# Ledger of designs, part 75: peptides against a protein of PDB entry 8HF1

Target 1, 320 residues: chain A of PDB entry 8HF1
Amino acid sequence: NVMLYATKPTEVMVSFPHQEQVLTVTRLISAEIEKFYVSLDLMNIGVQPIRRSKSLQCLRDPSKKSFVKQLFNDFLYQMKEYGIYAASIAIISLIVEFDIKRRQAETLSVKLMHRTALTLCEKIRHLLVQKLQDMTYDDDDDNVNTEEVIMNFSTPKVQRFLMSLKVSFADKDPKDICCLVFVERRYTCKCIYGLLLNYIQSTPELRNVLTPQFMVGRNNISPDFESVLERKWQKSAIQQFRDGNANLMICSSVLEEGIDVQACNHVFILDPVKTFNMYVQSKGRARTTEAKFVLFTADKEREKTIQQIYQYRKAHNDIA

## One batch from the design tools (peptide; aimed at target 1 R160 K292)

Design b2_p27_7_s1 (made by RFdiffusion4, then SolubleMPNN; from b2_p27_7, 12 letters changed)
Fold by OpenDDE base, seed 5:
Structure b2_p27_7_s1 (fold): chain B 320 residues (1-320), chain A 27 residues (1-27)
Amino acid sequence: as target 1 above (320 residues)
Amino acid sequence: SELEELLEPLEELITDEQFEKLLEMMK
């Protein structure tokens, strides 16, 4: 009976222009990755003995080449969906991953493959940072993390998201804020987290208002392969959010199934709602009085998004 | 349409006009 009186959150839709970001740098980076894939396919890394690779992922790709391609494909997705600034953060995660894999390489050929991937990531990082610096008159690396640089090198979706945060939370008491941000991909959580840290630090109205944290869903491949560090970090992130030490949590869609997150007053869906379950579960987190459920849609997809939300509302009302 | 009326108006948190004004203020 108490569930019936859950005040339906106010559903908000934020539209953004579909701008194909035709930047020369993004085309150059994409072309460098494509050239790398051709070279990677020509690399003879030998048949990796199945026995030593404890990772179930390494059992699926005996060459480990598909995993390298997956990381770069995820990077290309982030660059396209979130922009150059987000890509400059995302590439650091690839650098860290390839450096770990390079150090863990059992063969010289695999070590060389990961080294070549790492060198490409360093080149990509340099190209991204150089492009961010083109707007700063000062060669100081610290100047690339300004509100202006973040906004100008973010996609229209991310720009509207950041402005939505500023309008929603400027000069509010941090105790009155309980915000969830849902993203589709686990790697996006960390990328958007890094972007938000820099944005909040560069935005005076938000510096003492928003304290972000992120949570990646359990690795569906094996909970046993989650590093003890990742599990500790997830537990710490959840606890910080429960204790009010963090008031904005970035979550991937995988959190829908199992993490008891407190009732929130704001829920942002940064990526398209693809399933009825995602709609119901994410909306069901906006449970406070005057809670807002905010969706982002491209202008060209607005009508389709509205129709899809209506179908989800109808289906939810027919079950309730 | 009946669909638009049954959709509790998805309030625009930020109108395009408000967004343009914010972008202009940031320039």
Scores: peptide ipSAE 0.086, ipTM 0.715, DockQ to the pose 0.047
OpenDDE base, seeds 1, 2, 3, 4: peptide ipSAE 0.032, 0.022, 0.069, 0.033; ipTM 0.638, 0.526, 0.511, 0.611; seed 3 fails the geometry check

Design b2_p27_7_s2 (made by RFdiffusion4, then SolubleMPNN; from b2_p27_7, 14 letters changed)
Fold by OpenDDE base, seed 1:
Structure b2_p27_7_s2 (fold): chain B 320 residues (1-320), chain A 27 residues (1-27)
Amino acid sequence: as target 1 above (320 residues)
Amino acid sequence: SELEELLEPLEELISDEEFEKLLKMLE
């Protein structure tokens, strides 16, 4: 019961300016996705045969159109919340998923639907990569994975997060670091993981300091994605983090009560804390007074965030 | 609020001015 630990980590808030990215490329991408939704609604893909072994979720959407829309909506969210650079990584996950679904399609109409979605993802990827390259003055160095490019094409939230990591961990002993990063969405884990790999590789002060890993919580895994491979990968990622082979873990949910992750000296909450349980369970991973529990908030939401944290602190103290 | 007086404030890790300085060093 994580509630029983009266852990008083140092609670830290990092504010960031709310900037609406008014990029022409983001507007173009959003408009192309909206046009695709209109086309998707007109597609006759028929009723798919319900196999008895399909999850309850497969029973809810016989057309699989809602799933396609969900992935693009999650992409649009990531592009808005994390920026163009993060979006360039996020779109690769959609490409992989739609290619798998295209190959697994039981009907020609469903195969065509996933092919059309894939073609749109490829177009979006090209638009994003071109925009990243437009700021590389060196025509000869196709390396869009520099610290400068990552920072310039990230949202203020992600910029502040990366800078917070640099300030917190520059030139430290990797053995002294046990860091958790919590994000709301499953796909954000992979996106932020890819971003961090590139950022760490481009940042000399972090290259031999931070070794990131990611884990998707079981409760956020649709039953259709609970592959034996994903479960094995999750176990491996957790084991690497326990063994100190990874010292930064990105999670899309608070690790289920049965995943005993070590006491961490840093816990970053990259997305807003939406539930008391998330607050208590994430904070409960920072078990020492020297441990830092870091929250990110937009300046416009700062007061509301503070009030919410105080309510959670009060509720936690009333139960402890 | 009475609750703000009873609860320890959230610390700032890095000031906005320090972040702006760090961003300008990357430009």
Scores: peptide ipSAE 0.161, ipTM 0.725, DockQ to the pose 0.057
OpenDDE base, seeds 2, 3, 4, 5: peptide ipSAE 0.000, 0.071, 0.027, 0.020; ipTM 0.230, 0.693, 0.574, 0.539

Design b2_p27_7_s3 (made by RFdiffusion4, then SolubleMPNN; from b2_p27_7, 12 letters changed)
Fold by OpenDDE base, seed 2:
Structure b2_p27_7_s3 (fold): chain B 320 residues (1-320), chain A 27 residues (1-27)
Amino acid sequence: as target 1 above (320 residues)
Amino acid sequence: KELEELLEPLEELITDEQFEKLLELQE
């Protein structure tokens, strides 16, 4: 019964300029992925034996090509929405995923497909890291994880988000912080988690103040072995957040009703609120009297976002 | 106008001016 606590958190809107970072590297990466898709479509990987894996997803694409394309499309989305720095973290998740799929490959053709995807991911990683290093005088990987590099290679949305965290939590007692960050996509949780770890470590005012964790919605977890590890991780992450060992949780939009997360004093919605349910569920986590519910919007979409939030407020008041 | 008044002004947590000042302080 999360709906009954009509705690009206203070709703905050943070606007950000719509700057498309027109970087040559992002265009190059996009072009390399498109070339890879052409090559992938030409790959004859044969009919995969229908292993009766209970996953409905494995039944949709016997070629597993759609899964490969989905991962790269999600990467391209993250690079566009969060910036090059976030993309440098996101690509590692693809490398891990394709290496697992390469090792699990039942045929040489599928193994080769995943190997080719890995080779592309390593090339993309190199291009991203090289671009991050262009601002550093020292070639050491540790020098790319500065506050300056993170900020300069993040989108205006992410810049405003990071600054919102700094302003909200600088030099606060970690015990007074219970923060949720909502993102739309599963892979964004991991990407933003990695970005936040590096940002918090590079930002003295947030060191030992914020301890992030991430949670992925259960409905998007494939029943594969990775799903067991992810379920264990989620259970551990939730427990750490409940125990106060973590005070910031990055969540994807699917907070299943069964994730009893504590009443939070801060809720950040990093991605656009697309549904009334997302609005109610996320806002309904901001249950303290002084709770803040923070939305991010591009300046060009500000009016539309305000209208949408007004409609959601009205609809929520009509149900409450 | 009426919709802007009924929406309790979404308090800007960080004004553009504050953001610019924070960027300038990092340079």
Scores: peptide ipSAE 0.081, ipTM 0.655, DockQ to the pose 0.047
OpenDDE base, seeds 1, 3, 4, 5: peptide ipSAE 0.035, 0.071, 0.010, 0.035; ipTM 0.591, 0.661, 0.411, 0.648; seed 4 fails the geometry check

Design b2_p27_7_s4 (made by RFdiffusion4, then SolubleMPNN; from b2_p27_7, 15 letters changed)
Fold by OpenDDE base, seed 1:
Structure b2_p27_7_s4 (fold): chain B 320 residues (1-320), chain A 27 residues (1-27)
Amino acid sequence: as target 1 above (320 residues)
Amino acid sequence: SELDSLLEPLEELITDEQFEKLVLQQL
């Protein structure tokens, strides 16, 4: 029984301009990934022995090429939706993942495939870092993590999100803050977490106020593929948030099941609300009337978003 | 619009003007 406590948090909408960030670097990176896909399709990685393990869909590509393409497609999505600063963090997650897969490769051909993917990721990282440095007079890598660089190389959505955090939480008592940030994709949690760590560290008004954590939904596919480290980390992250050692939690929409998280006073929905269930579940974390439920929408989609939220409110009131 | 009157106004947490002022204060 999800007690449909019809908690009526204050719903807030933040509009942002739809700017297609026409960065030359973004086009170059996209073109390099497309060239890599053509090369990847031509790679003969041999017939992998079909390990009959019933663990479902993603393991069924005997080529493992679909997994490589999925990671780069998720990166391209993050670069588009969150900007090139977020992309500079996202690419590190790909490097780590492909290095793990390269080390775990049972065949030389699969090892070579992951090595080629790594080489591309390093090239992309250099292109991104170089572009971040173009605004910094100093060639020092540490200088790219300023509030200014983060803001200038983030999408309008992320800029509005960061400012919404600053306005909402500047110089507040950390104990009075219980914030959830919902994102659609699993990899976005890590990317936005890294961005927030750097932003908070570079923003004096937030440095001792916000302690971010992230939570990646359990891979529904197999608890056996969830590393013991990932399970320990998830348990630790949840516990830190319950104990108040972390006061901002980034969650993917896949968190349908069973985060018994305390009532939060702020819920940010950074990505579009695609389903009624997502709306109800995320809003249901804001358990007080004083709690804020914050949505982000592009100006061009504002009216459509409002209509959709109205339909969800109506449907929620008809069930309550 | 009729739609703006049916929704309890989704309060803008930060107006475009407030955001522009915040960005301009950081530049």
Scores: peptide ipSAE 0.081, ipTM 0.652, DockQ to the pose 0.047
OpenDDE base, seeds 2, 3, 4, 5: peptide ipSAE 0.037, 0.030, 0.124, 0.027; ipTM 0.640, 0.510, 0.566, 0.606; seed 4 fails the geometry check

Design b2_p27_8 (made by RFdiffusion4)
Pose (drawn by RFdiffusion4):
Structure b2_p27_8 (pose): chain A 320 residues (1-320), chain P 27 residues (1-27)
Amino acid sequence: as target 1 above (320 residues)
Amino acid sequence: EEEEELEELNEKFKEETGEELEVLPDV
């Protein structure tokens, strides 16, 4: 009876070769951000509330400096984890966030700090577009070139995920497919969403089948990439997925709990599984029959992750 | 039907990557 309305989806793995080498432009951007941090640390903005540790044992920077560093660090993480083009999209989210803070800002000193941060972010955007541009010697067709650069300017993890996404839904009806993708970090959702938008508008077979939509939790990141203060589109993303308008969801542990959704055909956990409860809930989200469940882990982490999953399965058996 | 669909998907994935999908056995 439970299997009537409940389903044990087939759980499969997608391993990918994990490498440690990084590109030189990554070193250059790291040096540029370090120079910016060193300069900003001494910004000496108008006196701010003292921010100490959770236990007050060690001091902390003012909340604003912490926010700027956090955003830059998130951008660096997105670049380290998902390739150059992931950073190319994520830098636009940083630009939008700094422009919003400029608008919300309430002092000349803080405003100046945010404006200069915007300037550096735009310089970084031009740097990313520069290295993306210095590969068009391969060919001139920007669509297949976009596909090729995405395949080449991405970590093996990103290449392997997008490969599995292409192969799983090559020419199926958009109506027939209902899938979710889970990622860990907040701005990674918007970054990878924008990457999928480019790839959907980069391949002929997937062009009219997949509809990517992303949503995150609180501290709602901006939904657009336009910096126009107001937008005309009003319909929400969850309501779209419930209404079938969107079929590809990009969320980060937000939809895993509570949020009712129609039974989904596929679930892709882009970032490695961490918590038993979240594993159980994410698997349960693939509530439809013949549901497929996909995981991505590094080759080096294969034994550890498999052993952890066995621990989970045995724990489910033990509890039962 | 489900097994055939999974085998077709695995053959297509292997053709593009050179590797098969890993199906975890039951505990």

Design b2_p27_8_s1 (made by RFdiffusion4, then SolubleMPNN; from b2_p27_8, 9 letters changed)
Fold by OpenDDE base, seed 3:
Structure b2_p27_8_s1 (fold): chain B 320 residues (1-320), chain A 27 residues (1-27)
Amino acid sequence: as target 1 above (320 residues)
Amino acid sequence: SSKEELEELDKKFKEATGESLIYLPDV
């Protein structure tokens, strides 16, 4: 009877300096969004017809204004937490969403609201891209997707994350890598995926070593709101990771949905661990003999984060 | 050894970032 002692992962914490990126462009973008909220509150979009969905869950279709504000608040969060480079990718997702909502609008007033939101997103995209280009002194190479531009326009957290990937995976066999990256928000998965594609392509030591993929959590409200395309993409992404065609998976809370992901040798927690369940489930995926569980913390929150992890360890040992 | 691998990883990380990794040992 070989007792397969489940090897506990090595837990590692990476600290990063708390720098508020006080850029003029971020202040300008925030001010333009706040001006837009004032204008949005004054817009008369009429009484939205309550779609008589036969199912008793009168899911109050969140006021179409509230949904618009939520998307911009999520964008502002990503710009603050991940930086201007990540924000330049995140804004594209808002452009796509508002264009879909504009085309699906049943009333002229709702169509105009989504058009105004879209015009603001296009302005924000231009401001972000222009700021990324200001560092390329050479007029000829409009390539804002260099390692230098990505690093300089990322937050200290994202810089330390990218450095941790480079140090961990430089010159390794891609077959020996099974990496998970956990983020809190579903929209962050696409943003960090786009950032990683550009970073890996610009970093010779990671070219052909890391093949990223992303997985977003199911829409908890109804499986019917998931597009057939999104469900197909998720199934394909999981299959690519199982087959070893992708060796780095970016996830938002997807482990709660019973997605069978293989045992990994690296687990990165990019956002703060807010729950005991998130800690146990994410750590529980780091099951190989030399598995690493890597956390990121601001220097100011280091002691609080350490105490929280020891509390979670104690609680886990008391249940096991 | 697992300890030597961690020491090498800490060295590489310190060379890249100027900072050491914080290990959270099992208590």
Scores: peptide ipSAE 0.359, ipTM 0.868, DockQ to the pose 0.809
OpenDDE base, seeds 1, 2, 4, 5: peptide ipSAE 0.354, 0.343, 0.328, 0.319; ipTM 0.872, 0.865, 0.863, 0.857

Design b2_p27_8_s2 (made by RFdiffusion4, then SolubleMPNN; from b2_p27_8, 10 letters changed)
Fold by OpenDDE base, seed 2:
Structure b2_p27_8_s2 (fold): chain B 320 residues (1-320), chain A 27 residues (1-27)
Amino acid sequence: as target 1 above (320 residues)
Amino acid sequence: SSEEELKKLNERYKKATGEELEFLPEV
């Protein structure tokens, strides 16, 4: 009986200052979204023909207003948690979604609603891009995708995450890297993926070292709503990670669905560990020799985070 | 050694950020 002593990963905590970047642009964007919600509530989106689509989501909001509000609320969260640079990427996902919904609209009122949402997203995108350009003193360098711009317009959490990646992986062999990055929200996977692509491309020490992918968890509510494209992307991303063509995977709660990802040498938890299951499942992927499990915490929440991790460790040892 | 790698990681992180990594001990 080779007791495979599952080498427990080294747990690392990275603290970051609680700095709300209260930029005038973020206040302006939030105010424009709130004005849009008032306008959205006043929109008479008439009784949509109940398409007998058996799907539970169509039953909750026949007006699709809640879906529009959810996307903007998720955007506001990403802007707050990850910063203006991440928000400039996140807004593109909203633009794409609202353009699809506008084209698929069965009624003129729904088409108008999605068009109004799209127009707001384009205004937000312009405000964000303009603010990113304000730091490029050279009128000729429209390139807002520099390491400096990414770092300066990211939250302290994201700055510490990017520095942790750079320090951990600079000039390493790509084959020696198997990294997971856990985030709480599905939309954050795409946003952080886009941010990492630009950061890696702008960072010479990482450019040929890290190849990121992302995986979005299945909607437990309806596998039928996942576009054929989204399912193909998930399968392709997992396969690339399994084949070693990608060495960094960004994921949200997906491991709960029994997707067997390889044993990793690095696991980063970018967002707070909210559940025991998330702790056990994410930590349980750091199975290689010398594996690292890296947590990010605000300085003000450091003690609470440490206590929570010790409670999860105790609970895990009591079950094992 | 694993400890020496962690020390080097902490030194590199401290050089980049001015901050130290906190290693959560096994209890």
Scores: peptide ipSAE 0.365, ipTM 0.858, DockQ to the pose 0.853
OpenDDE base, seeds 1, 3, 4, 5: peptide ipSAE 0.329, 0.344, 0.342, 0.343; ipTM 0.836, 0.846, 0.847, 0.847

Design b2_p27_8_s3 (made by RFdiffusion4, then SolubleMPNN; from b2_p27_8, 9 letters changed)
Fold by OpenDDE base, seed 2:
Structure b2_p27_8_s3 (fold): chain B 320 residues (1-320), chain A 27 residues (1-27)
Amino acid sequence: as target 1 above (320 residues)
Amino acid sequence: SSKKELEELNEKFKEATGEDLIYLPEV
């Protein structure tokens, strides 16, 4: 019996300073969203026809207002956790979603609600892009997608993540890289994917080294909410990663069930590890020889995070 | 060796960030 000693990955922690990006623009955006919530609560959307699916009743606010608020709350979270550069990408996803919902609106009142949300998103996008451009005024290059702009307008967590990628993968053979990046939220996958595309394109040492892809976890709650497009995208993304056409995959924590992703040599956990299952499953993907499992922590939370990881290690050894 | 590769990675990271990588030892 060759006990295949499952080579335990080397666990690495990267600290980052706890700096809130105290930008006037972030306060303005937050205040505009709060004003919008007040206006949204006053909107009479009428009684939406209760589509008889019992399973959908808990998830669909019959007014669709909670879904609108959820998207803006997820945006505010991304702006806070990843910075205004990431927020400039995240807002585009809201624009696309609200335009789809506006076109699919069965009533004038719902159409107007989504139009108002869309107008706010365009205002937010303008405020963000303008703030990114304020750094480029000294250079004839109107391009906000430089390494410098991305780095300066990202949170310390994202800065350390990007630096960790650059240091880990600069001038390496793309074939030697199989990297997973885990994030907590579904919408963060697409946001960080867009950020990484721009960062890799702006970083010469990474341009021909990293090819990112993203995969959103299956909504365990209803496969009916996954568009045919999302399912096709997931299948294509997984296949590209299996075929080596993509060597970095961004995943949400909800990937718990059934996506057979290959063994990786790098696993980055960009967001805090909140569950034992997330720890075991994500660490369990770092299976190659000399695999690295990289965590990010704020300096203030370092000790607490270390203790939590040791508790998870102990619990994993007790069940293995 | 894996140890040497980690030391080189730490040096490069320290040069780029001014910070050391924290290795979580096996318990």
Scores: peptide ipSAE 0.336, ipTM 0.866, DockQ to the pose 0.884
OpenDDE base, seeds 1, 3, 4, 5: peptide ipSAE 0.221, 0.256, 0.202, 0.316; ipTM 0.809, 0.821, 0.804, 0.856

Design b2_p27_8_s4 (made by RFdiffusion4, then SolubleMPNN; from b2_p27_8, 8 letters changed)
Fold by OpenDDE base, seed 2:
Structure b2_p27_8_s4 (fold): chain B 320 residues (1-320), chain A 27 residues (1-27)
Amino acid sequence: as target 1 above (320 residues)
Amino acid sequence: SSEKELEELNKKFKEATGESLIYLPDV
């Protein structure tokens, strides 16, 4: 019996200050979304044909007002949790989704609803980009994608995450890196992926070191709602990560489905660990001899987070 | 050693952020 001593990863916690970026632009955007919700509630979109899709599918009808509100609520969450730079990337995903739905609209009323949502997204994008440009003193450098702009317009959590990547991976061989980044929400994967692409490109020490990919959770809803494109992209991203063509993978709760991801030397948990299963599964990916498991916590929640991690560790040792 | 690599990582992180890494040792 070769007891494969599963080398326990080194668990590291990074603290960050709880600073709400109270920008006037974020308040303005939130107020515009609330005004839009009032307008949306007044819109008569008619009785949507009840496609006899089973009860659970009715909640996520992409043509319904509730789905439009969900997308804007997810955007507001990303803006709050990751900052206005991340929000400038996140809004593009909403623009694409509302444009697709506008084109697929079976009724004029639904088409108008998605058009109104799209117009709001374009306004939000303009407000965000303008605010990012206000820091570029030089009229000629329209490039809002500098390391400085990314850092200054990111939340303290994201700043500490980016610094942790820079310190951990600067000038390393890309073959020696197998990194997972866990986030809570599906939409956060795309947002953080876009942010990381721009950050890596703006950071000379990382440009040829980190190659990011993302993996979006399968909706716990029937595989029938995953677009053929999303499934192809997910398979391609996983394959690139397995082949070493990508060395950093951003994941949501997908790992609960037993996606066979290789053993990693770095696991970052960007969002709070809310469940024992998430702790065990994410930590269980840090399997190399010198693997690091990195957590992020607000200073005010540090003690509570430490206690929770020790409780999860104890519970894991009691089952093992 | 893994400890020396962690000390160097902590030093670089402290130099970059002004903050130290918090280790969660096996208790």
Scores: peptide ipSAE 0.346, ipTM 0.867, DockQ to the pose 0.854
OpenDDE base, seeds 1, 3, 4, 5: peptide ipSAE 0.333, 0.342, 0.301, 0.316; ipTM 0.862, 0.861, 0.850, 0.854

## One batch from the design tools (peptide; aimed at target 1 Q21 M151 P156 R160)

Design b2_p28_1 (made by RFdiffusion4)
Pose (drawn by RFdiffusion4):
Structure b2_p28_1 (pose): chain A 320 residues (1-320), chain P 28 residues (1-28)
Amino acid sequence: as target 1 above (320 residues)
Amino acid sequence: VEPIPELEFPEEEEEKFEEALERLEELL
């Protein structure tokens, strides 16, 4: 009876070769951000509330410097984990966030700090577009070239995930498919969403089948990439997925709990599984029959992750 | 407890993936 309304989806793996080498432009950007941090640390903005540790044992920077550093560090993480083009999208989210803070800002000193951060972010955007541009010697067809650069300017993890996404839904009806993808970090959702938008408008077979939509938790990141203060579109993303308008969801541990959704065909956990409860809930989200469940882990982490999953399965058996 | 299976892919897509890895190594 439970299997009537419940389903044990087939759980499969997608391993990918994990490499440690990085590109030179990554080193250059790291040096540029380090120079910016050193300069900003001494910004000496108008006196701010003292921010100490959770236990007050060690001091902390003012909340605003912490916010700027956090955003830059998130951008660097996105770049380290998902390739150059992931950073090319994520730098736009940083531009939008710094422009919003400029608008919210309430002092000349803080405003100046945010404007200069915007300037550096735009320099970084030009740097990313520059390396992306210095590969058009391969060919001139920007669509297939976008596909090729995405396959080449991405980590094996990103290549492998997008390869599985293409193969799983090559020419199926958009109506027939209902899938979710889970990622860990917040701005990673919007970054990878934008990457999927480019890829959907980069391939002929997937062009009219997949509809990517992303949503995150609180401290709601901006939904657009336009910097126009107001937008005309009003319909929400969750309501879209519930209404079938959107079929590809990009969320981060937000939809895993509570949020009712129709039974989904596929679930892709882009970032490695960490918590037993979250594993159980994410698997349960694939509530439809013949549901497919996908995981991505590094080759080096294969034994560890498999052993962890066995621990989980045995724990499920033990509890039962 | 049964082993965890791997997902299978067409050979054409695996060849494209291997070419993309070789091109990535050349960029290093």

